Peptides against a protein of PDB entry 6DSZ. Designs and how they scored, part 168

Target 1, 361 residues: chain A of PDB entry 6DSZ
Amino acid sequence: NYVVTAQKPTAVNGCVTGHFTSAEDLNLLIAKNTRLEIYVVTAEGLRPVKEVGMYGKIAVMELFRPKGESKDLLFILTAKYNACILEYKQSGESIDIITRAHGNVQDRIGRPSETGIIGIIDPECRMIGLRLYDGLFKVIPLDRDNKELKAFNIRLEELHVIDVKFLYGCQAPTICFVYQDPQGRHVKTYEVSLREKEFNKGPWKQENVEAEASMVIAVPEPFGGAIIIGQESITYHNGDKYLAIAPPIIKQSTIVCHNRVDPNGSRYLLGDMEGRLFMLLLEKEEQMDGTVTLKDLRVELLGETSIAECLTYLDNGVVFVGSRLGDSQLVKLNVDSNEQGSYVVAMETFTNLGPIVDMCV

## One batch from the design tools (peptide; made by RFdiffusion4, then SolubleMPNN)

Design b2_p18_7_s2 (from b2_p18_7, 5 letters changed)
Fold by OpenDDE base, seed 1:
Parts: C-alpha cells; structure tokens; sequence
Structure b2_p18_7_s2 (fold): chain B 361 residues (1-361), chain A 18 residues (1-18)
C-alpha cells in the first residue's frame, strides 16, 4: 500500500504577520490552500513552529487582538464558509491550536460575489464583516464567551462592492467600500449598528472615483480615513482632507496587493501584476495645534519580485512575498540600489511546484 | 533585528528614493 504522500501545496494564497504564538514573538502565518503554516521570525530567519490542516481552502486569514488578550487570535474563513477563531497555546514543548469559536456562515439565498470572499475585522474588535454575496453584508459580533459564531445579514443597496474595510478611530464600527453602479465607481461609508442590525449613514462619501478603483486601505490614526487605489490614481480621503496622485509608473501594471509597514500608516508596500514592488509614502504635516495631517502622497519603485498574491512586512526591511503564480520570496530592502537600480534583494526563495490539481475524490 | 544584518535605515532609504 504505497501511501502516495500527497504533495503539500506550495502556492501561497494568503499571509499575515503578528503576535500569534506569544505577545513577544513575531510570527509569519502562511496560507497554502488548506494548510496553515506558522513561523516565528528570528534573527536567524524563519523558524517553523506548526502546520495546521484546515477543513477547506482558506479564503480569509486575519489576526486580531481583542481587549484584554495578550496575543493575537486568528480568524479563518474557508471557501465553504466555515469560520473559526484560533488561539495558539504552548505548555512547555506541547503546542496546541485551540478553536475558541466556530460556525458556518453560508446563506441559503444569495448570489456569490464575482470578486470572491472579503473578510474584515473592526480595529476595535467589535465585529467581523463578511462580503460573501451581492447585496449583503454579514456581521459576526465578537463576544468573548461565545463558542458559536453567530452571524446576521445587513442589506446593502450597493450590489457590486469591489472592496471593503473597517475604518480606524470611529465611535461606531464603520465600513468604507468601493462599489460600482451604472454611473461608475464610488466610495461610501456606513456605520454598522449591532443593536439595530442596520447601517447608518457614514461620515463621508466620494462619488465618481476612478473607473478602475479596486482597493481600499484603511489608514490608522493619526491620519485616519482611507486610501483608494486604482489603475491610474491613488487617492486619500478622511472626510476633511482629500488628496489624489496619478503617478505614471502605476499605469503600467495593476496594483493587486498591499501591506502596511508601520503602525502609524505612513508607509505601505504595493505589489502589481508584473511583480513590481512599490513603496507608498504618506508625508506628514504637523499643525500648530499638534494635529497631524496628510501633506502629500508619493509612490516609489523599490524593485522587482515574484508576482505577489500577498505581501507582509516582517521586520528590519525584510518582506515576505507570497506568490500563487511563482516562487514565494523573502526579500530585503536596501538603502543602496544595485546596478539595476533595485532596492530589493532576494534572501530566500520558496519553490512553487504549481497548482495542486485538487483531485476531488 | 532579523537576519543578522544591519537595521534598515528608513530615513536613508526614503531619501534615496526622492
């Protein structure tokens, strides 16, 4: 009986950095289809800690830290709509991944969205939001003592949501989303009422954004607001401040992923469909009253990597480039450019053996 | 820092990109 050891998946479809194993440890978590790989980021490199098999393809993977938790919890949603919240526990050499909560969030009625599953977590950990179906926004309240993830739907008048995020610094959970209607693409905000299970009017909207606006980045305080990334433009809006740039360099290829480098939201990594890695810079202006406002946006080319499905900044200028189509990489940002003008050097490459043909047996 | 290299001088990198 030759147990054909099914080759482990090598294509990366998600990655996240945080403090999952402990408050002090920096972790890299990598989603490869049904497998979750957990690493500790050390001075010597990535140390593997645990691999976890999931009951389905991972569609959403997000770290979050509820109030009173010393380390991050992990939210996972599978393509079959199985949701769970995972905790890492270590006692000596014994490592356990514990399911704190689970549930199935599938609806019997609804059209699955063409842009796939979007899962987001409120920065204050009040709720999880899910865009699974057109015209619906699913909410999972985050309650500490609930082992069963219960969800409810709120109707969205906007049927074609492109991307959605929770905003920072809002009294109530507030979403910001790009949507398309017959007149074009627009940005809108809604407050989410857990009590009334409805949307309230959000703090701002921006009608008639770029036709190819595809991504929303929620910007933390002190800036607040959101960045909207399109094919030709990058815009910032926080209700009071609006700023747009149209750097020619981004027109060459579509930006497909992003990652925040620093907690204050001053720097972001951007990856495009050609494997170009960019830095998005938010320039600060300090007002006389001590308030920080956005002065300018700038995009700069760092170099070329594998085509990123996901990006995550680790530490010390090291970036993990998760690739679905090519080899994943650890890359280092350098102050000095090489002979080709690149500020990026590959440190390690992880061979992608190609799509695992899901032989549905 | 990770990977035993010198820490990235962000200010220097940002300046080099200008």
Amino acid sequence: as target 1 above (361 residues)
Amino acid sequence: GIFTGPPLDWDALIEALK
Scores: peptide ipSAE 0.604, ipTM 0.950, DockQ to the pose 0.694
Fold by OpenDDE base, seed 2:
Structure b2_p18_7_s2 (fold): chain B 361 residues (1-361), chain A 18 residues (1-18)
Amino acid sequence: as target 1 above (361 residues)
Amino acid sequence: GIFTGPPLDWDALIEALK
């Protein structure tokens, strides 16, 4: 009886950074199918702390810090619509992952969206939003005392949502999303009323964006608003300011992932389908009244990495490149380019053994 | 600092990318 020890998955399908193990620790969390790996980022490298088996493929993984929490909590949604909020607890050498809340958010009626599961958290931790089905936006109110995650649906008139985020700096939770209709792709905003369980008109919309607009990045204050990434263009909108760039370099390959470097949203990493790593720069202009506005957008090529499924900036120019198709990497950004003009150096490579084809013989 | 080596000079990097 050859017990073929099922090889652990190595393909990365998600990664996040934050303070999960403690308020002081910087963590890297990596999703590999049903497996969650938790690392502490140290001066010596990534220190493994815990591995957690999930009862399903991880579809959403987001860190968030509710008011009054000393460290981040982890929201996970599986592909089978099992939702949980996890907390890390350590007592001496004993490490426990505690389920603070859980629930199944599957609907009996609905067409699963072709673009997959999208899960987002309000920056002020008022709610979780889920796009699971076409024409529905699911809301999970965040309440500290609820061990059971309760959700409700709001009908969304826009049936084909491409991407959605919560905006920053909004009095009410506000979503910004790219959607497609017969006329093309558009951007719209809605305020989410928890009380009335409905959408209200959002602060702005932008009709007829680029036909291949695929990603929304919510920009923190002081800029606010959102960045919309397409195949040929990158646009910024916050209701008052609009700016668009069309750098030729991004036309070569589709941008597929992003990660914010600065808390204020001045810099982002972008990864494309060819493994190119870019820096997106937001240049600020300070007005006479002390307000900060966006002056310009700039995209610069840093170098090449494995094809990123996800990117996570850690610290000191170190980036984790989570790859599904190739080897994941820790890379370092350098001030000086190498002989090839690259500002990226691979520090560590994590071998991806590919999908285990369960041949049921 | 995190990892080995000097801290990244972001200003220098951004300038190099101009």
Scores: peptide ipSAE 0.602, ipTM 0.951, DockQ to the pose 0.663
Fold by OpenDDE base, seed 5:
Structure b2_p18_7_s2 (fold): chain B 361 residues (1-361), chain A 18 residues (1-18)
Amino acid sequence: as target 1 above (361 residues)
Amino acid sequence: GIFTGPPLDWDALIEALK
């Protein structure tokens, strides 16, 4: 009887930071295949609180705070299209993960997108959006009293969506997405009507972006708009202002993940396929009328880490580097560079026992 | 701040990156 002790998965495929256990606690949530690990970020380090087994591989993991909630709720979508909204509940020493809502959002008809599942949440918590299938955008309305997650599809004319996000500061839920057609890659926006279950024209579009534009970052107010990351360029657009940079340093390796450092969207961490960690800086200009506009974009190399599948800023310059291909890390940003010019120091390393995927260079 | 050590001086870091 070979008890193959099923080794717990160690490869990280998602991470998020928020206030899940309480309004006051800072949490790190880590997705490792079918397992969710919940930590409290303390002065002493990461304190494990709970591990949760999911019924499938976690494909989407997002924290959100509906109006009237004191702490964040967790949306999870599995690779088998099981969706749930989870709440953390503690009563003394008893810890429960409560399913507030659940549902299966699989469609009988549709081509699964080659780029996988994308799940996004409206910043105002009006809906969840899912890109599961080509030519379809699935909407899950968020209602407090609904224990059953119901979804509907809106047809997308754009069949090949690369990435999609909800924008901030929009009267109606508005998506911004990169898509590819025979003419190249483009950025478009749509307003999502829950009532009519259709798209309306969005506030702006940008045709003919960089051919390898791969990521959309929604920028909070006061800047608003979106950042589009490509292989060679980083662009910003908010409907009124357009900025583009093409720093040579990003051409060396593809940026594959990002995380916002501050709530106002002035700073972002970027990770590339070589494990380089960058800071993207949004330089502000304050106008005489008190309005804040984007003056410039700047990218600076911080240092090197494990190849990040996901990044999340914790606090006090500490970053969790979730790695699928290598060891996950807690790293510290420093004011002073080391002898190698790095501003990054590894604080803790979490061994990845997963299959060594031979990176075919 | 979290973890042991001084708080990160963001202004100083950003200046150092210029």
Scores: peptide ipSAE 0.575, ipTM 0.946, DockQ to the pose 0.681
Fold by OpenDDE base, seed 3:
Structure b2_p18_7_s2 (fold): chain B 361 residues (1-361), chain A 18 residues (1-18)
Amino acid sequence: as target 1 above (361 residues)
Amino acid sequence: GIFTGPPLDWDALIEALK
């Protein structure tokens, strides 16, 4: 019995940070193809806790905390459209990953979107949204007592969605998305009615955004709204305020990933295809009535890392750089730049051995 | 602070980036 110890995947295709093992623990979760690695972030470094094999390539991995939960739950969607909600349970030395809910969300009819699978969770945990197929938005209502993930589709008039997020601070679940039509790329919002299983008109839209607008970032309160990232520009819109910047530095390479640094959405990390790491800064303006509005956007180069597939801020200026094409890294942000003008120092490097050819023998 | 060393002074970093 040759136990061919299949080489473990090393290419990272997703990472998230949250409180999965406990309410107090800070965790780093890393998706490597079919493998989920769970770490506890400690003062001494990353402590491995559990490694889990999934029944397929992880396409979506998101932490969320429903009302009444003491810690985060994990939503996973595989490339074969198997969805599950996972919970971490520890009893003494026994560690179990429990499936709270599961379901297959594949449709028999539909064209898989060219931009791949997008999975998003409403900030208030009312639903999960999935863009799997062109012209369809799949909704999974989040019901605490339901072990079976049931989904329904809402038709999207916009056939070519580039990216989509749920907005913060909305009475009803509201999506914001970039889409392409023959006239260019646009941003639109829809409210999602669970009751009627339809879209209602959203709070705002922005027609004719940059032609290469590729990412939507939902901004938490007090700012609200969304950031739209393109090749040449970064724009903010919340229905009342619009701001745009076109920093020349972002034209050099396409921004491909982002991560929020702080809960209020004042700072984001951005990674591009050349491995450059940026800080996106939202400058606040306090109004006389005590309302906080966005004054300006600023992008600053921090340094260079491996080409990020995903970024996640841990704590204390430590960032995990998940790389598919190169080595993943733990990097530290420094107050002082080095001789090269970089504010980034590599702390640890995780060797990427390349694509695991699952030779099914 | 996470890992060995002083906590990151965010204000100082942001100021350095100006």
Scores: peptide ipSAE 0.598, ipTM 0.946, DockQ to the pose 0.675

Design b2_p18_7_s3 (from b2_p18_7, 5 letters changed)
Fold by OpenDDE base, seed 4:
Structure b2_p18_7_s3 (fold): chain B 361 residues (1-361), chain A 18 residues (1-18)
Amino acid sequence: as target 1 above (361 residues)
Amino acid sequence: GIFTGPPLDWDALVEALK
């Protein structure tokens, strides 16, 4: 009986930072195929706390904190459409990852979207949204007492959604998405009615965005709205304000991931296909009435890292670069550039042994 | 440790990027 000790996956396909183990702990959660790794961010570095095997490849991993929870819960969706909400519980030295809720959200009918699974959580924790199939938006209402994740579908007229996020600061859960039709790519918003299980007209739309618009970033208050990232341009829209930039530097390689640095959405990290790390800056203008408006957008090159599949800011300028194709890294941002003009220094490298051929025998 | 040292001066970094 050759127990082929399956090598643990090393390729990172997702990462998230939050307060999962406690309200006080800063955690880094890393998805490596079917493996979830939980770390506590300490002054000394990453301290491993728990590793969890999931029943399938992790496709979505998001932390969220429903009202009345002291710490974040973890939503996971697998590539096989198994959904769960996980809670960390520690009693003395005993650590348990508890499934608060679970369910299978697979539909019998539907075309799986070519852009894969998208899972998003309303910032106010009213619902989870899933784009699994073309022409459908799946909603999982978040209810504390429900151990079974129930979902329903809302029909999307837009069949080819590229990316979707929930917006911040909306009275009703509101999605913003990039979609493609024969005329090009567009941005649209919908309000999601849980009661009626339908979409209502959203606050704004922007037709004919850049042809290669690929990512939506929901911007928190006070700015609100969304950033749309394309191959050649970055645009901001909040219904009232529109800004677009076309920095030549982003044309060199496609931006593939992003992460918010500041809670107020003033700064974002962007990673491209060449492993370049950028800072996206939202310059604010404070009005006399105390309103904050977006004055300008700016993109600046920080340096180079491994090709990021995901980015997450930790603390003190430390960023985790989760890489699928290369070694994952902890990198530090510096105020002063090095001789090469880089503001990024690799602090730790995590060897990627390559794709685990899950020979499910 | 990776978090040892002075806190990142974000304003200074942003200024340096200008």
Scores: peptide ipSAE 0.590, ipTM 0.949, DockQ to the pose 0.829
Fold by OpenDDE base, seed 2:
Structure b2_p18_7_s3 (fold): chain B 361 residues (1-361), chain A 18 residues (1-18)
Amino acid sequence: as target 1 above (361 residues)
Amino acid sequence: GIFTGPPLDWDALVEALK
């Protein structure tokens, strides 16, 4: 009986950076199918701290810090709709991952969305939003004392949501989403009322965006609003200001992931299906009244990496490139380009052994 | 700083990308 030790999955399907192990530690969390890997980012590199087995494929992984928490909590949703909020606790050498809350958020009725599971957290930690099924938006109120994750559904008139995010700087939790109807793709906003368990009219909408608009980036203050990424264009809207660019370089391959570099949302990393890494730059204009507005958007090619499933900026120009199709990488951004004109240098490569083919013999 | 080497000069990088 050869116990074939099932190789641990190596394909990355999600990554996030934050302060999970402590308030001071910078962590990299990597989702590899059912496995969560927790690293501390050190001067010497990634230090492994803990691996956690999840009872299902990780579909959503997001760090968030509720008011009064000293460090980030981790929200995980599995492909089987098991939700949990995890906390890291260390007592001496003993490391425990504690489940603060859990629940199953599966509905008995609903068509699973073709674009998969989307999970988002309100920047003010008022709620978690889930797009699991067409025509439904699930809300999990975040309450400190609630060990059981309770959810309710709000009906969405828009049946084909492409992507959705919570906006920053909103009095009420506000979602911004790209959806498709027979007339094309559009952007809409809704306020989410926890009290009434309904949508209210959001601050703005943008009809007839690019036909291949696929991603929403919520922009933090002072800019606010959202960036909409398409195949040919990148657009910004905050209700008052609209700006669009159509850089020819992005037409070559679809942008599939993004990550914010700085807290103010001035810089983003973008990855495309060819493994190209871009910088998206938001140029600010300071008004005479002290308000900051968006002056311009720019996209610049940094270099080439493995095809990113996810990107996360760590620190000091170091980026983790999580790859599902290729090897994951730690890469360094440099001020000076190399002989090939690249501003990216690979520091470390993590071999992807590919999918475990369960050969049922 | 994180990892080895000098901190990234973001302003210089942004300028180089212009």
Scores: peptide ipSAE 0.589, ipTM 0.949, DockQ to the pose 0.671
Fold by OpenDDE base, seed 1:
Structure b2_p18_7_s3 (fold): chain B 361 residues (1-361), chain A 18 residues (1-18)
Amino acid sequence: as target 1 above (361 residues)
Amino acid sequence: GIFTGPPLDWDALVEALK
């Protein structure tokens, strides 16, 4: 019996940073098809802690911290619509990944969205939102006592949602999304009522955004609002302030991923389809009343990496570049550019052996 | 180690990019 040691997947399709193993530990979690890899970020480097096999391809992987939890929980949704909430438990040398809750969130009726599965978590951990099917927004209420993840659908009038996020600093859970209709692409917000299981009017909308607007970034307080990334422009809106930039450098290749560096949302990393790494900067202005407002947006080229499927800032200027098409990397940001004008140095490279064609026999 | 050394001075980096 030749146990064909099935080669472990090497292509990265998701990554997240947080405090999963403990309140104090910084973790890197990497999704590779059906495998979840958990690392601790140490002074010496990445220390592997655990690998977890999932019952399907990981489509969504998000860390969140409900009120009263000392560490982050992990939400996973598979491509087959199996959802779970995982907790890390360590007792001495014994490590267990515990399923706190699980459920299947597949609908019998619905057209799967062409842009794939989107999963988002309310910053206040009131709910999980899922865009699985056109014209539907699925809500999973977050309740501590429920081992079974129950979901309900809210009908979206907007059939072609491009991207969606929960906003920060909202009294009620509020989504912001880019959608397309025959007139173009637009941004809209909705409040989500758990009680009534319906949408209420959100705080703002922006009609006729850039035709290729593809990503929404929810911006934390004190700025609030959202950033909309297109092919040619980057825009900010928070209901009171609108600001747009059109840096020529982003026209060369489509931005495909982002990661927030600072808790206050002042800096983001952006990756494009050519493997260019950018910094998005939110310049603040402090008003006389102590309020902080957005003064300007800037985009600056840092350097080149592997083509990122996902990006996550770790610590000390180190970024994990998760790549599906190429080798994943740990890269370091430097204050000084090298001879080529790059502020990025590769520290470690993880060979991608290509797609494991699971020959479903 | 990969994460040894002083933390990145983001302000200095931002200034260098101007």
Scores: peptide ipSAE 0.591, ipTM 0.955, DockQ to the pose 0.902
Fold by OpenDDE base, seed 5:
Structure b2_p18_7_s3 (fold): chain B 361 residues (1-361), chain A 18 residues (1-18)
Amino acid sequence: as target 1 above (361 residues)
Amino acid sequence: GIFTGPPLDWDALVEALK
C-alpha cells in the first residue's frame, strides 16, 4: 500500500494582505489550491498561524471589513461555487476559524465564463459581486445577521465581461468593467440597486478602449475612478478626467496582476508574464482649492521576480510574489539599484513542487 | 529579520526611477 502522501500544494493561486487575526496584526493569506495558509507578518518574517483546508479549489479570496467589525473578515468562493465568510477567533492558544456565513451560489442555468470566476467586494461592504456566468452578475447582499449567503442575479447585456471591479466613493455600489463586443473592447459602469435588483446607468463609460484591455483597477479617493490596463496602454478615467500612456516597456509582456501599495492609490505594483515587476505611479496635482487631481501616469521597471499569479505589498518595501508557475518569493524593494539596474532583491524563496508546466514560450 | 531595518524611503525610490 503505497501511501502516496498527497503532497501539499505549493503553487499559489491567490494572496491577500490585511488584518484578519486581529486589528493590529498584519496578515498574509495565501491560497494554494484547496489550502489556505495564514501568516502573521512580524519583524522577523512570516510566522505561520493556521492552515485551513477548503472543500474545493479557492477561486476567490478577499478580505473586507464590514462596518462595526474591528478586524477583517475573509470571503472565499470555491471553484464549485461554495461561498463562505470566515472569521478568525483566538482564545488563548486556541485558534478557531469560524464560518460566519455560507452558501452555494451555483446556478442551474448559465454558461460558465471562459475567463473564469471573478469575485469582488464593494469597498463600503454593501455587497459581493460575482461574475460566474456570461450575461449574469450575481449579487450577495452583506448583512451581519445572515448566516446564509443569499444571492440574486442581475442580467448583463454585455455577455463577454473581461474584468470587473467595484468603484470607490460611489453613493450606490457601482461596478466598472471591461467587456468585448463585435466592435471591440469597451469600459462601462453600472450602479447596482439592491432594492430593485437591477442595474442603473453608471457615472461614465469609455467606448473603444485598447483591443487587449484586460484589467480594471479601482482607484480609491481622492482620485477615484479606474485604471484600465491593456497590452500597449494604461488608461485612467474617473468620469471627468481621462489620461492614457503607452510606455513601450509594457508591450513586451502582458501585465497579469497588480497590487496597491498605499491606501491613497498613488502607487501600484504590476507583474507581467515574464516576471517583470513594475511600479505604476499616479502623479498628483494639488489645486489651489486643496483638491487633488491626477496629473500623470508613469510606469517604471523595478526588476525581475518569479512570474506572479498574485502580488501583495506587506511592509517595509517587502512584497510577496505568489507564483503558480515558479517559486513564490519574498522580495525587497531598494532605493538603490544593483549592478544590473534592479531595485528588487529576493529575500526568501518558496519552492514550488507543482507540475512543471512546460511553458512553451 | 526581513522586516527589520530602516523603512523604505519611497520618495527616494520614486526619484531614483525618474
Scores: peptide ipSAE 0.579, ipTM 0.952, DockQ to the pose 0.870

